# Peptides against a protein of PDB entry 8PQO, part 179

Target 1, 252 residues: chain A of PDB entry 8PQO
Amino acid sequence: VLLKEYRVILPVSVDEYQVGQLYSVAEASKNETGGGEGVEVLVNEPYEKDGEKGQYTHKIYHLQSKVPTFVRMLAPEGALNIHEKAWNAYPYCRTVITNEYMKEDFLIKIETWHKPDLGTQENVHKLEPEAWKHVEAVYIDIADRSQVLSKDYKAEEDPAKFKSIKTGRGPLGPNWKQELVNQKDCPYMCAYKLVTVKFKWWGLQNKVENFIHKQERRLFTNFHRQLFCWLDKWVDLTMDDIRRMEEETKRQ

## One batch from the design tools (peptide; made by RFdiffusion4, then SolubleMPNN)

Design b1_p25_1_s4 (from b1_p25_1, 15 letters changed)
Fold by OpenDDE base, seed 3:
Structure b1_p25_1_s4 (fold): chain B 252 residues (1-252), chain A 25 residues (1-25)
Amino acid sequence: as target 1 above (252 residues)
Amino acid sequence: SKELKEFLLKIILDGYLTIAPRIVW
């Protein structure tokens, strides 16, 4: 088991982020080749458990059309079906990812708290001390180009170049986080993403767990760069606007 | 083989992560 807490600081409020996140997810889905293809929604309903209220979703991602033919031919039954269970109780979210073939030998859990701070809280997910001491805190700087793979880099999604017309935020220079503290009119928040990765196959555990973390970090980095650079597109949207966009995305 | 399994897993996981941006919750 490998745990890391990714901390993503953004020059937006927690309330703004909720809109931006939903918009960016919808927009990213449209931009992906075959967006929505192979996604089966089993459950999408409100839930209430232990004082937590939100939306529960259970999706299956069928990867048969998204992998090379030889992979599809060699993959065991169920290996190309990924289950995603998500509890969205913003500002708290939890996602559990499993696979039909690997069963208990494979788990990715992502738990996120969105807080109006600069990523300074320790153990925001309230782990036991013994567990917390094994968690690596990883800061993601959305303005740092060195954290972005060359193949993922887009100039239009570079926070170091983007200037929001509607809010005046950006571009984000090398010391933008420190400067943010002195800007009373600019909101800020941190997404604390505790990622738990479990892969139990002997001889592959460490390699696969580290690989998954690398991919998650890449995803978080790229997503939040997009979220910020799309600020002018979503900052004035309402939740009703977001719902319409999601419906349109589902139809494509 | 171990190498084949690792290769397949990487492809599967990469495929999932590229099409499932919702995991950023």
Scores: peptide ipSAE 0.258, ipTM 0.851, DockQ to the pose 0.594
Fold by OpenDDE base, seed 5:
Structure b1_p25_1_s4 (fold): chain B 252 residues (1-252), chain A 25 residues (1-25)
Amino acid sequence: as target 1 above (252 residues)
Amino acid sequence: SKELKEFLLKIILDGYLTIAPRIVW
């Protein structure tokens, strides 16, 4: 098992982020070729448990059409079916990813708290002390180009170049995080993303766990760069606007 | 083989991550 807590600091409020996240997810999905293809929604319903109230989703990602033919031919039964269970109780979210073939030998869990701070809280997910001491805290700086793979880099998604017309935020210089505290009119937040990766196959545990973390970090970095650079597209939207957009998309 | 399994897993996981943008929740 490998645990890391990714801390993504953004010059937006927790409330703004809720809109921006939903917008950016929708936009990213549109940009992906074959987005939504092979996705089966089993459950999408409100839930309430232990004071947590939100939306529960259970999706199956069928990857048969998303992998090379030789992979499909070699893959065991169920290996290309990924289950995603998600509890969205913003500002808290939890996602659990499993696979039908690997069963207990494979788990990705992502738990996120969105807090109005600069990523300074320790153990926000309230792990046991023994578990917490093994968690690596990883800060993602959305303005740091060195954290972005060359193949992922887009100038229009570079926070170090972007200037929001509507809010005046950006561009984010090398010391943008330190400067936030001096800008009383600029909100900020941190997404604390605790990622638990479990892979139990002998000889592959560390490699696979590290690979998954690398991919998650890449995803988080790119997504939040996009979210910020798309600020002018979503900052004036309300949650009701987002809901309407989602409903319209479902009808198409 | 171990190498083949690793290769296949990477492809599968990469495929999933490309189509599951909501994982960023």
Scores: peptide ipSAE 0.256, ipTM 0.851, DockQ to the pose 0.592
Fold by OpenDDE base, seed 2:
Structure b1_p25_1_s4 (fold): chain B 252 residues (1-252), chain A 25 residues (1-25)
Amino acid sequence: as target 1 above (252 residues)
Amino acid sequence: SKELKEFLLKIILDGYLTIAPRIVW
């Protein structure tokens, strides 16, 4: 088991982020070839449990079209089906990813708190001390180009170059986080993403767990760079606007 | 072999990650 807490600081409010996240997810989905190809939504319903109220989703990602033919032919039954269960009770979210074939030998859990701070809270997910001592805190700086793979880099998605016309935010220089503290009119937040990765296959656990974390970090980095650089596209939208957009998309 | 399993797993995970970027909660 490998645990890391990724802290993503953004020059947006917690309330703004909710809109931006939903917009950016939708936009990213549109940019992918085939859109929702291979994604099956089993459940999408409101839930209430232990004082937590939000939206529950259960999706299956069918990877048959996303892997080489020889993999598809050799893969055991269920191996190419990834289950994603998500509880979105913003500002708290939880996602659990499992596989039908690997069962208990494979788990990715992502728990996120969105807080109006600069990533300074320790153990925001309230882990037991014994567990918390094994968590590595990893700061993601969306302005740091060195954290972005060359193949992922786009100038139009570079926070160090982007200037929001609507808000005046950006570009984000090397010391943008320190400067943000002195800007009373600029909101900020941190997404605390506790990622738990478990892979129990002997001889592969460390490699796979580290690989998954590397990919999750890459995903978080790219997504939040996009979210910020798309600020002018979503900052004036309301949650009602987003809901309408989602409904319109479902009808197409 | 271990190497083959690792290779296959990487491909599967990469496949998932091509779809999963649409959901960052």
Scores: peptide ipSAE 0.256, ipTM 0.850, DockQ to the pose 0.614; fails the geometry check
Fold by OpenDDE base, seed 1:
Structure b1_p25_1_s4 (fold): chain B 252 residues (1-252), chain A 25 residues (1-25)
Amino acid sequence: as target 1 above (252 residues)
Amino acid sequence: SKELKEFLLKIILDGYLTIAPRIVW
């Protein structure tokens, strides 16, 4: 098991982020060729548990069309089906990813708290001390180009170049996070993403767990760069606007 | 082989990550 807490600081409020996140997910889905293809929604319903209220979703991602033919032909039954269970009780979210073939030998869990701070809180997910001491805290700086792969880099999605016309936020210079402390009029938040990766196959555990973390970090970095650079597209939207967009996307 | 399993797993995981933006919650 490998645990890392990714801390993503953004010059947006917790309330703004809720809109921006949903917009960015919807937009990215539209831009992806074959977006939504192979996704089966099993459950989408409200839930209430221990005072937590939110939306529960269970999706199956069918990867048969997303892997090479030889993999599809050789893959055991269920190996190409990924189950995603998500509890969205914003500002808290939890996602559990499993695979039908690997069963208990494979787990990705992502637990996120969105807090109105600069990533200074320790153990926001309230882990036991023994577990917490093994968690690596990883800061993602959306303005740091060195954290972005060359193949992923787009100038239009570079926070160091982007300036929001509607809010005046950006561009984000090298010391933008430190400067936020002194900018009373600029909201800020941190997404604390505790990622738990478990892979129990002997001899492959460390390699696979590290690989998954590398990919998750890449995903988080690129996504939040997009979210910020698309600020002018979503900052004036309401949650009702987002719901309409989601419905339109489902009909496509 | 171990190497083949690792290779296949990486392909599967890449496939999952390339499916339309995973709701990054």
Scores: peptide ipSAE 0.257, ipTM 0.848, DockQ to the pose 0.652

Design b1_p25_2_s1 (from b1_p25_2, 11 letters changed)
Fold by OpenDDE base, seed 4:
Structure b1_p25_2_s1 (fold): chain B 252 residues (1-252), chain A 25 residues (1-25)
Amino acid sequence: as target 1 above (252 residues)
Amino acid sequence: DLLPGLLEVLLKIIDLVIEKDLLEK
């Protein structure tokens, strides 16, 4: 098991981020060909547990159409079905990803707290001390080009170049986080993303777990760079607007 | 929700799983 807590600081408020995240997920999904294909929604309902109220979703990603025929033919039963269980209680969310074939040997859990701070809270997810000591804190700086793979880099998604017309935020210079503290009119938040990866297969555990974390970091980095650079597209939207957009998308 | 790009990662993992499973048989 490999745990890392990714801390993504953004010059947006927690409330803004809720809109921006949903918008950016939707937008990024549109940009990907074949997005949403093979997705089965088993459950989508409100939940209440231990004072936590939110929306619970259970989705199955059927990946049979996403792999070559020979892979599909050779794949063990259930290997191409990914289950995603999500508890969305913003500003908290939890996502658990499992595979039918791997069963208990495979787990990706992503737990996120969105806090109006600069990533200064320790153990925001309230892990036991024994567990917390094994968590690596990883800061993602969306303005740091060195954290972006060359193949992922897009100038239009570079926070160091982007200037929000609507908010005046950006571009984010090398010391943007320090400067942010002095800017009374600029909100900020941190997404604390605790990622738990388990891949309990002999000889592959460390390799795969590290690989998954590397990819998660990459995804988080790119996503939040997009989120910020798309600020002018979503900052004036409300949650109701997002809901309407989602409903419209479902109808298409 | 599943972030865009994560599916690709999962596919790569599945490929590894399949390969290992086949090699162990």
Scores: peptide ipSAE 0.234, ipTM 0.820, DockQ to the pose 0.773
Fold by OpenDDE base, seed 1:
Structure b1_p25_2_s1 (fold): chain B 252 residues (1-252), chain A 25 residues (1-25)
Amino acid sequence: as target 1 above (252 residues)
Amino acid sequence: DLLPGLLEVLLKIIDLVIEKDLLEK
């Protein structure tokens, strides 16, 4: 098991991020091969647990149509079915990803707290001290080009070049995070994303767990760069607008 | 919801799992 806490600081408020996240997921998923077709929603209901109130979803991603024929023919039963269980109680979210074939030998868990701070809180997910000491804290700087792969880089998604017309935020210079402390007019938040990866197969555990974390970091970096650079597209949207967009995406 | 690109990661893992399963049979 490998745990890392990714801390993503953004020049947006916690309330703004709720809209921006939903918009950016929908927008980025429009042309994704894995979205829409093959997704089965088993459960979508409100929940209440330990004072946490939110929406619980259970989705199955059927990947049979997303792999070559020979892979589909050779795949064990359940290997191409991914389960996503999500507890959405914004500003807290938890997502658990499992596979029918791997069962308890495979787990990706992503727990996120969205806090109105600059990523300074320690153990925001309230792990036991023994567990917390094994968690690596990783800071993602959305303005740092060196954290972006050359093949992923797009000038229109570069926070160091983007300036929001609607809000006046950006571009983000090398010291943008330190400048936020002194800039009273700009909201800020940190997404604390605790990622737990388990791949319990002998000889492959460390390789796969590290690989998944590397990819998650890449995904988080690119996603939040997009989220910020798309600020003018979503900052004036309502939650009703987002719901309509989600419905349209489901139809595609 | 799954972030864009995560599905590709999962597919790579599935391919690895299938390969290992076949080799151990």
Scores: peptide ipSAE 0.222, ipTM 0.813, DockQ to the pose 0.821
Fold by OpenDDE base, seed 2:
Parts: structure tokens; C-alpha cells; sequence
Structure b1_p25_2_s1 (fold): chain B 252 residues (1-252), chain A 25 residues (1-25)
């Protein structure tokens, strides 16, 4: 098991981020081949547990159409079915990803707290002290180009170049986080993303767990760069607007 | 919802799992 807490600081409010995240996920998904094909929504309902109120979703990603025929033919039963269970109680979110074939030997868990701070809170997910000692804290700086793979880099998604017309935020210079403290009119937040990766297969555990974390970091970095650079597209949207957009997308 | 790109990661993992499974048979 490998745990890392990714801390993504953004010059947006927690409330703004809720809209921006949903918008950016939707927008990024449009750019991906395959869309929602092979996605089965088993459950989509409100939940309440221990004072946590939100939306629970259980989705199955059927990947049979996403792999070559020979892979499909050789795949064990359930190997191409990915289960995603999500508890969305913004500003808290939890996602658990499992595979039918791997069962308890595979787990990706992403727990996120969105806080109106600069990533200064320790153990925001309230892990046991012994467990917390084994968590690596990783700061993602969306303005740091060195954290972006060349193949992922797009100038239009570079926070160091982007200037929001609607908000006046950006571009983000090398010391943008420090400057935020002095900018009373600019909101900020941190997404604390605790990622737990388990891949309990002998000889592959470390390789796969590290690989998944590497990819998660990459995804988080690129996503939040996009989120910020798309600020003018979503900052004036309401949650109701987002809901309407999602419904319209489902109809297409 | 899965973040874009995660599906690709999962597919790579599945491929690895299948390969290992085949080798162990």
C-alpha cells in the first residue's frame, strides 16, 4: 500500500472550485475518445452517514470495448470491469476504485478535502498517527512548468501565461502563492487529495503502486492547470447552470 | 466521475495483470 497526499493550491474559492471542477471534468471528458461508452450507473442516490450528507454513486466501467479483441479473449472474468464508488459531499469527496477480478488485491482510493487555506493543514483526513507517518505530502504547483510533461504542455493551459479577464487573476508567477497572502481580493483554496493505492500482487506491487501515483499526480496537475485557465468559462456559472449542462450532455 | 486519463491508466494495469496471469498459468 502506498499513500500520498497531494495538495493542490488554487487562486479560487472553495465555492468557486465546486463549479470549476464539475465544468472542467465535463469539458475534459468531451475531449476524450470513447466518452461515456461502457459506463453503467448502478446507483446514484443521496446518502447520509455520520453527519456526512451527499450523493453516492456506483458506476461500472465495462472496458471490453476499450481493449483489443485478443485482450478481451484472454481476460479473466471480471478483469475488464472497474467499479467506481463515490461519495460526493462537497467539500469532502471520496472515490474508491476496484476491479472484480483483483478483488481485495487492488484498490485506488481518493479522498479529498477542499479547504480555504494554502495547504498548511497536517493530517486533514485524520489518519491515525502511525498511518500518517507513512504518507508523503506532495505539493502540486500549477504554475510550475517543470512539473508538466512536455507532451502534456499547452500554452493555452499554462497558468503562468493566463490572465482571467473576468476576475483579474493570473498570470501566476513563481511566487504567486506567497503573493496571495497579500492580495486580499483574491480567494484561495487547497485540495487535499489523499490517494491510497493498493496492488497486492507479488513482484508488481511497488511498480504498479508507484506507477498509479505517478499518473495520478500527472492527472491532478493537468486537470487543475486546465481548471484555472478555464476560469473565465465557468466562474460566472452557478451550480444550477452546471446541472443543466450535465443534463443536456446526457441527452446527447 | 473518473478523471480523464485515469481510464487509460487502468487499461494499462489490466494489460499488465492479464500478462502476468497468463505467465503464471
Amino acid sequence: as target 1 above (252 residues)
Amino acid sequence: DLLPGLLEVLLKIIDLVIEKDLLEK
Scores: peptide ipSAE 0.223, ipTM 0.816, DockQ to the pose 0.803
Fold by OpenDDE base, seed 3:
Structure b1_p25_2_s1 (fold): chain B 252 residues (1-252), chain A 25 residues (1-25)
Amino acid sequence: as target 1 above (252 residues)
Amino acid sequence: DLLPGLLEVLLKIIDLVIEKDLLEK
């Protein structure tokens, strides 16, 4: 098991982020091959547990159509079915990803707290001390080009070049986080994303667990760069606007 | 919902699992 807590600081408020996240997920998914087709929604209902109130979803991603025929033919039963269980109680979210074939041998858990701070809270997910001491804290700087793979880099998604017309935020220079502290009128937040990866297969555990974390970091970095650079597109939208947009997308 | 690109990562993992499973048989 490998745990890392990714801390993403953004020059947006927690309330703004809720809209921006949903918009950015929808926008980034438009050209994705994995969206829509092959997704089965088993459960989509409100939940309340221990003071946590939100929406629970259970989805199955059937990947049979997303792999070559020979892979589908050789795949063990259930190997191409990915389960996603999500508890969305913003500003807290939890997602658990499992696979039918691997059962308890595979787990990706992502727990996120969105806090109006600069990533200074320790153990925000309230792990036991013994567990917390094994968690690596990883800071993602959305303005740092060196954290972006060349193949992923787009100038229009570079926070170091973007200037928001509607808010005046950006561009983000090398010391933007330090400068943010002195800008009383600019909101900020940190997404604390605790990622737990388990791949209990002998000889592959470390390789796969590290690989998954590397990819998660890459995804988080690119996503939040997009989110910020798309600020002018979503900052004036309300949650109701987002809900309408989602409904319109479902009709297509 | 899964972030864009995560599905591709999962597919790579599945490919690895299938390959490993076949090699061990």
Scores: peptide ipSAE 0.237, ipTM 0.819, DockQ to the pose 0.814

Design b1_p25_2_s2 (from b1_p25_2, 11 letters changed)
Fold by OpenDDE base, seed 2:
Structure b1_p25_2_s2 (fold): chain B 252 residues (1-252), chain A 25 residues (1-25)
Amino acid sequence: as target 1 above (252 residues)
Amino acid sequence: MLLPGLLEVLLEIILLIIEEELKKK
């Protein structure tokens, strides 16, 4: 098991981020191959547990159509089915990803707290001290081009070049986080993303667990760069606007 | 919803699993 806490600081408020995240996920998903094909929603219901109120979703991603026929034929039963269980209680969310074939031997858990700070809180997820000692804190700086793979880089998604017309935020220079503290009118937040990766397979555990973390970091970095650079597209939207957009997308 | 690109990552892992299973046979 490999745990890392990714801390993503953004010059947006926690409330703004809720809209921006949903918008950006939807927008980025349009560019993905296959769209919603192969996605089965088993459960989508409100939940309440231990004072946490939110929306619970259980989705199955059927990947059979996304692999060549020979792979499909050779795949063990359940290997091409990914389960996503999500508890969305913004500003807290938890996602658990499992595979039918691997059962308990494969797990990706992503727990996120969105806080109105600069990523300074320790153990925001309230892990046991012994467990917390094994968590690496990783800061993602969306303005740092060195954290972006060349193949992922787009100038239109570069926070160091983008300036929001609607908010005046950006471009983000090398010391933008320090400057943010002095800008009373600019909101900020941190997404604390505790990622737990388990791949219990002899000889491959470390390789796969590290690979998944590497990819998660990449995805988080790119996503939040997009989120910020798309600020003018979503900053004036309300949650109701987002809901309408989601409904319209479901009808298409 | 899964972050964009995560499904591709998961697919790569699944392919790895399949490859390893084939090696065991």
Scores: peptide ipSAE 0.438, ipTM 0.894, DockQ to the pose 0.821
Fold by OpenDDE base, seed 3:
Structure b1_p25_2_s2 (fold): chain B 252 residues (1-252), chain A 25 residues (1-25)
Amino acid sequence: as target 1 above (252 residues)
Amino acid sequence: MLLPGLLEVLLEIILLIIEEELKKK
C-alpha cells in the first residue's frame, strides 16, 4: 500500500472551485474518445452518514469496447469491469476504484478536502498517527512548467501566461503563492487529495503502485492548470447553470 | 465522475494484468 497526499493550491475560493471543477471535468471529457460509452450507473442517490450529507454514486466502466477483440477474448472474467463508488459531499469527496477480477488485491481511494488555506494543515483527513507518518505530502504547483510533461504542455493552458479578464488573476509568476498572501482581494484554497493505492501482486506491487501515483500526479497537475486557465469561462456560472449544462449533455 | 485521463490509466493497468495472467498459462 502506498499513500500520498497531494496538495494543490489555487487562486480561487472553495465556492468558486465547486463550479470550476464540474465545468472543467465536463469540458475536458469532451476531448476524450468514447465519452460515456460503456458506463453503467447502478446507484445515484442522496446519502446521510455521520452528519455528512451528499450524493452517492456507483458506476461500472465496461472496457470491452475499448480493447481489441483478441484482448477481450483473452481477458479473465471481470477484468475489463471497473467499479467506481463515489461520495460527493462538497467540500469533502471520496472515490473508491476497484476491479471485479482483482477484488481486494486492487484499490485506488481518493479522499479530498477543499480548504480555504495555503496547504498548511497537517493530517486534514484525520488518519491515525501510525498511518499518517507513512504519508508523503506532495505539493503541486500549477505554475511550475517543470512539473508538466512536454507532451502534455499547451500554451493556452499555462497559468504562467494566462491572465483572467473577468477577475484580473494571473499570470502566476514563480513566487505567486507567496505574493498571494499579500493580496487581500484574491481568494485562495487548497485541495488536499489523499490517494491510497493498493496492488497486491508479488513482484509488481511497488512498480504498479508507483506508476499509479505518477499518473495521478500528472492528471491532477494538468486538470488544475486547465481549471485555472478556463477561469473566465466558468467564474460567472452558477451551480444551476452547471446542472442545466449536465442535463443538456445527457440528451446528446 | 472520473477525472479525464484516469480511464486510460486504468486501461493500461488492466492490460498489464491480462499480460501477467497470460504468462502464468
Scores: peptide ipSAE 0.434, ipTM 0.892, DockQ to the pose 0.817
Fold by OpenDDE base, seed 4:
Structure b1_p25_2_s2 (fold): chain B 252 residues (1-252), chain A 25 residues (1-25)
Amino acid sequence: as target 1 above (252 residues)
Amino acid sequence: MLLPGLLEVLLEIILLIIEEELKKK
């Protein structure tokens, strides 16, 4: 098991981020091949547990259509089915990803707290001390080009170049986080993303777990760069606007 | 919530799983 807590600082408020995240997911998903193909929604319902209220979703991603026929024929039963269970109680979110074939030997858990701080809280997910000591804290700087793979880099998604017309935020220079503290009118937050990766296969555990974390970091970096650079597109939207957009998308 | 690109990553992992299972046969 490999745990890392990715801390993504953004010059947006927690409330803004809720809109921005949903918008950016939707927008970025438009560019993804396959769209909603192979996605089965088993459950989508409100939940209440231990004072936490939110939306619970259980989705199955059927990947059979995304692989060649010969792979599908050779794939063990359930290997091409990914289950995603998500508890969305913003500003807290939890996602658990499993595979039918791997059962308990494979797990990706992503737990996120969105806090109005600069990533200064330790153990925001309230892990036991023994568990917390094994968590690596990883700071993602969305303005740091060196954290972006060349193949992922887009100038229009570079926070170091972007200037928000609507908010005046950006561009984010090398010391943007330090400067942010002095900008009373600029909100900020940190997404604390605790990622737990379990791949219990002898000889492959470390390789795969590290690989997944590497990819998660990549995805988080790219996504939040987009989120920020798309600020002018979503900053004036409300949650109701987002809901309407989602409904409209479902009707297509 | 599944971030864009994560499904691709998961697919790569699954392909790895399949490959490893095939090696065991």
Scores: peptide ipSAE 0.456, ipTM 0.899, DockQ to the pose 0.751
Fold by OpenDDE base, seed 1:
Formats: sequence, structure tokens, C-alpha cells
Structure b1_p25_2_s2 (fold): chain B 252 residues (1-252), chain A 25 residues (1-25)
Amino acid sequence: as target 1 above (252 residues)
Amino acid sequence: MLLPGLLEVLLEIILLIIEEELKKK
């Protein structure tokens, strides 16, 4: 098992991020191959647990159409079915990803707290001290070009070049985080994303767990660069607007 | 909804699983 806490600092408020995240997921997903094809929603209901109130969803991603015929024929039963269980109680959310074939031997868990700070809180997810001491904290700087792969780089999604017309935020210079501390008129937040990866197969555990973390870091970096650079597209949207976009995405 | 690109990552892992299972035969 490999745990890392990714801390993403953004020049947006916690309330703004709720809209921006949903918009950016919907927008970026439009360009993905297959869209909502093969997604089955098993459960979508409100929940209440330990004072936490939110929405619980259970989805199955059927990947049979995403692989060649010979792969489908060779795949063990359940191997091409991914389960996503999500507890959405913004500003807290938890997502658990499993595979039917791997059962308890494969797990990706993503727990996120969105806090109105600059990533200074330690153990925001309240792990036991013995567990917390083994968690690596990883800071993602959305303005740092060196954290972006050349193949992923787009000038229109570069926070160091983007200027929001509606809010006046950006561009983000090399010292933008330090400047943000002294800029009282600009909201800020940190997404504390605790990612737990388990791949319990001898000989492959470290390789796969490290690979998944490497990809998660890449995805988080690219996503939040987009989220910021799309600020003018989503900052004035309502939650009703977001719901309509989500419905449209499901139809594709 | 999953973050964009995560499904592709998961698919790569699934393909690895299938490959390893085939090696055992």
C-alpha cells in the first residue's frame, strides 16, 4: 500500500471550486473517447454518516467496448468492470475504485478535503499517527512548467500566461503563492487529496502502485491547470447550469 | 465522474493484469 497526499493550491474560493471542478470534469470529458458509454449507475442516493451528509453514488464502468475483441476473449470474468463508489459531501469527498476480478487485491481511494488555506494543515484527514508518518506530502504547483510533460503542455492552459477577464486573477508568476498570502482580495484554497493505492500482487505491487501515483499526479496537475485557465467560462455558472452540462455529457 | 484520463490509466492496469494472468498459463 502506498499513500501520498497531494496538495493543490488554487487562487479560487472553496465555493467557487465546487462549480469549477464540476464544469472542468464535464468539459474535459467531452473530448474523451466513448464519453459516457459503458457507464452504469447502480446507486444514486443521499446518505448521512457520522454527521457527514452528502450524495452516495455507485457506478460500474464496463470497458468491454474499449478493448480489442481478442482482449475481451482473453479477459478473466469481471476484469473489464470497474466499480466507483463515491461519497460526495462537499467540501469533503471520497472515491473508492475497485475491480471485480481483483477484489480486495486492488484499490484506489481518493479522499479530498477542500480548505480555505494555503496547504499548511498537517494530517487534515485525521489518520492515526503511525499511518500519517508514512504519508508523503506532494505539493502541486499549477504554474510550474517543469511539472508538466511536454506532450501535455498547451499554451491556452498555462496559468503563467492566462489572465482572467472576469476576476482579474493571473497570470501566475514564479512567486504567485507567496504573493497570494499578502493579497487579501484574492480568494484561495487547497485541495488536500489523500490517495491510497493498493495492488497486492507479489512482484508487481511497487511497480503498479508507483505507476498509479505517477499518473494521478499528472492528471491532477493537468486538470487543475485547466480548471484555472477556464475560470472565465465557469465562474458565473450556477449549479443548475452544471446539472444541465452533466446531463448532456451522459448522453454522449 | 472519474477525472479525465483516469479511466485510461485503469485500462492500462487491467491490461497488465490480463497479461500477467496469461503468463501463468
Scores: peptide ipSAE 0.459, ipTM 0.899, DockQ to the pose 0.821

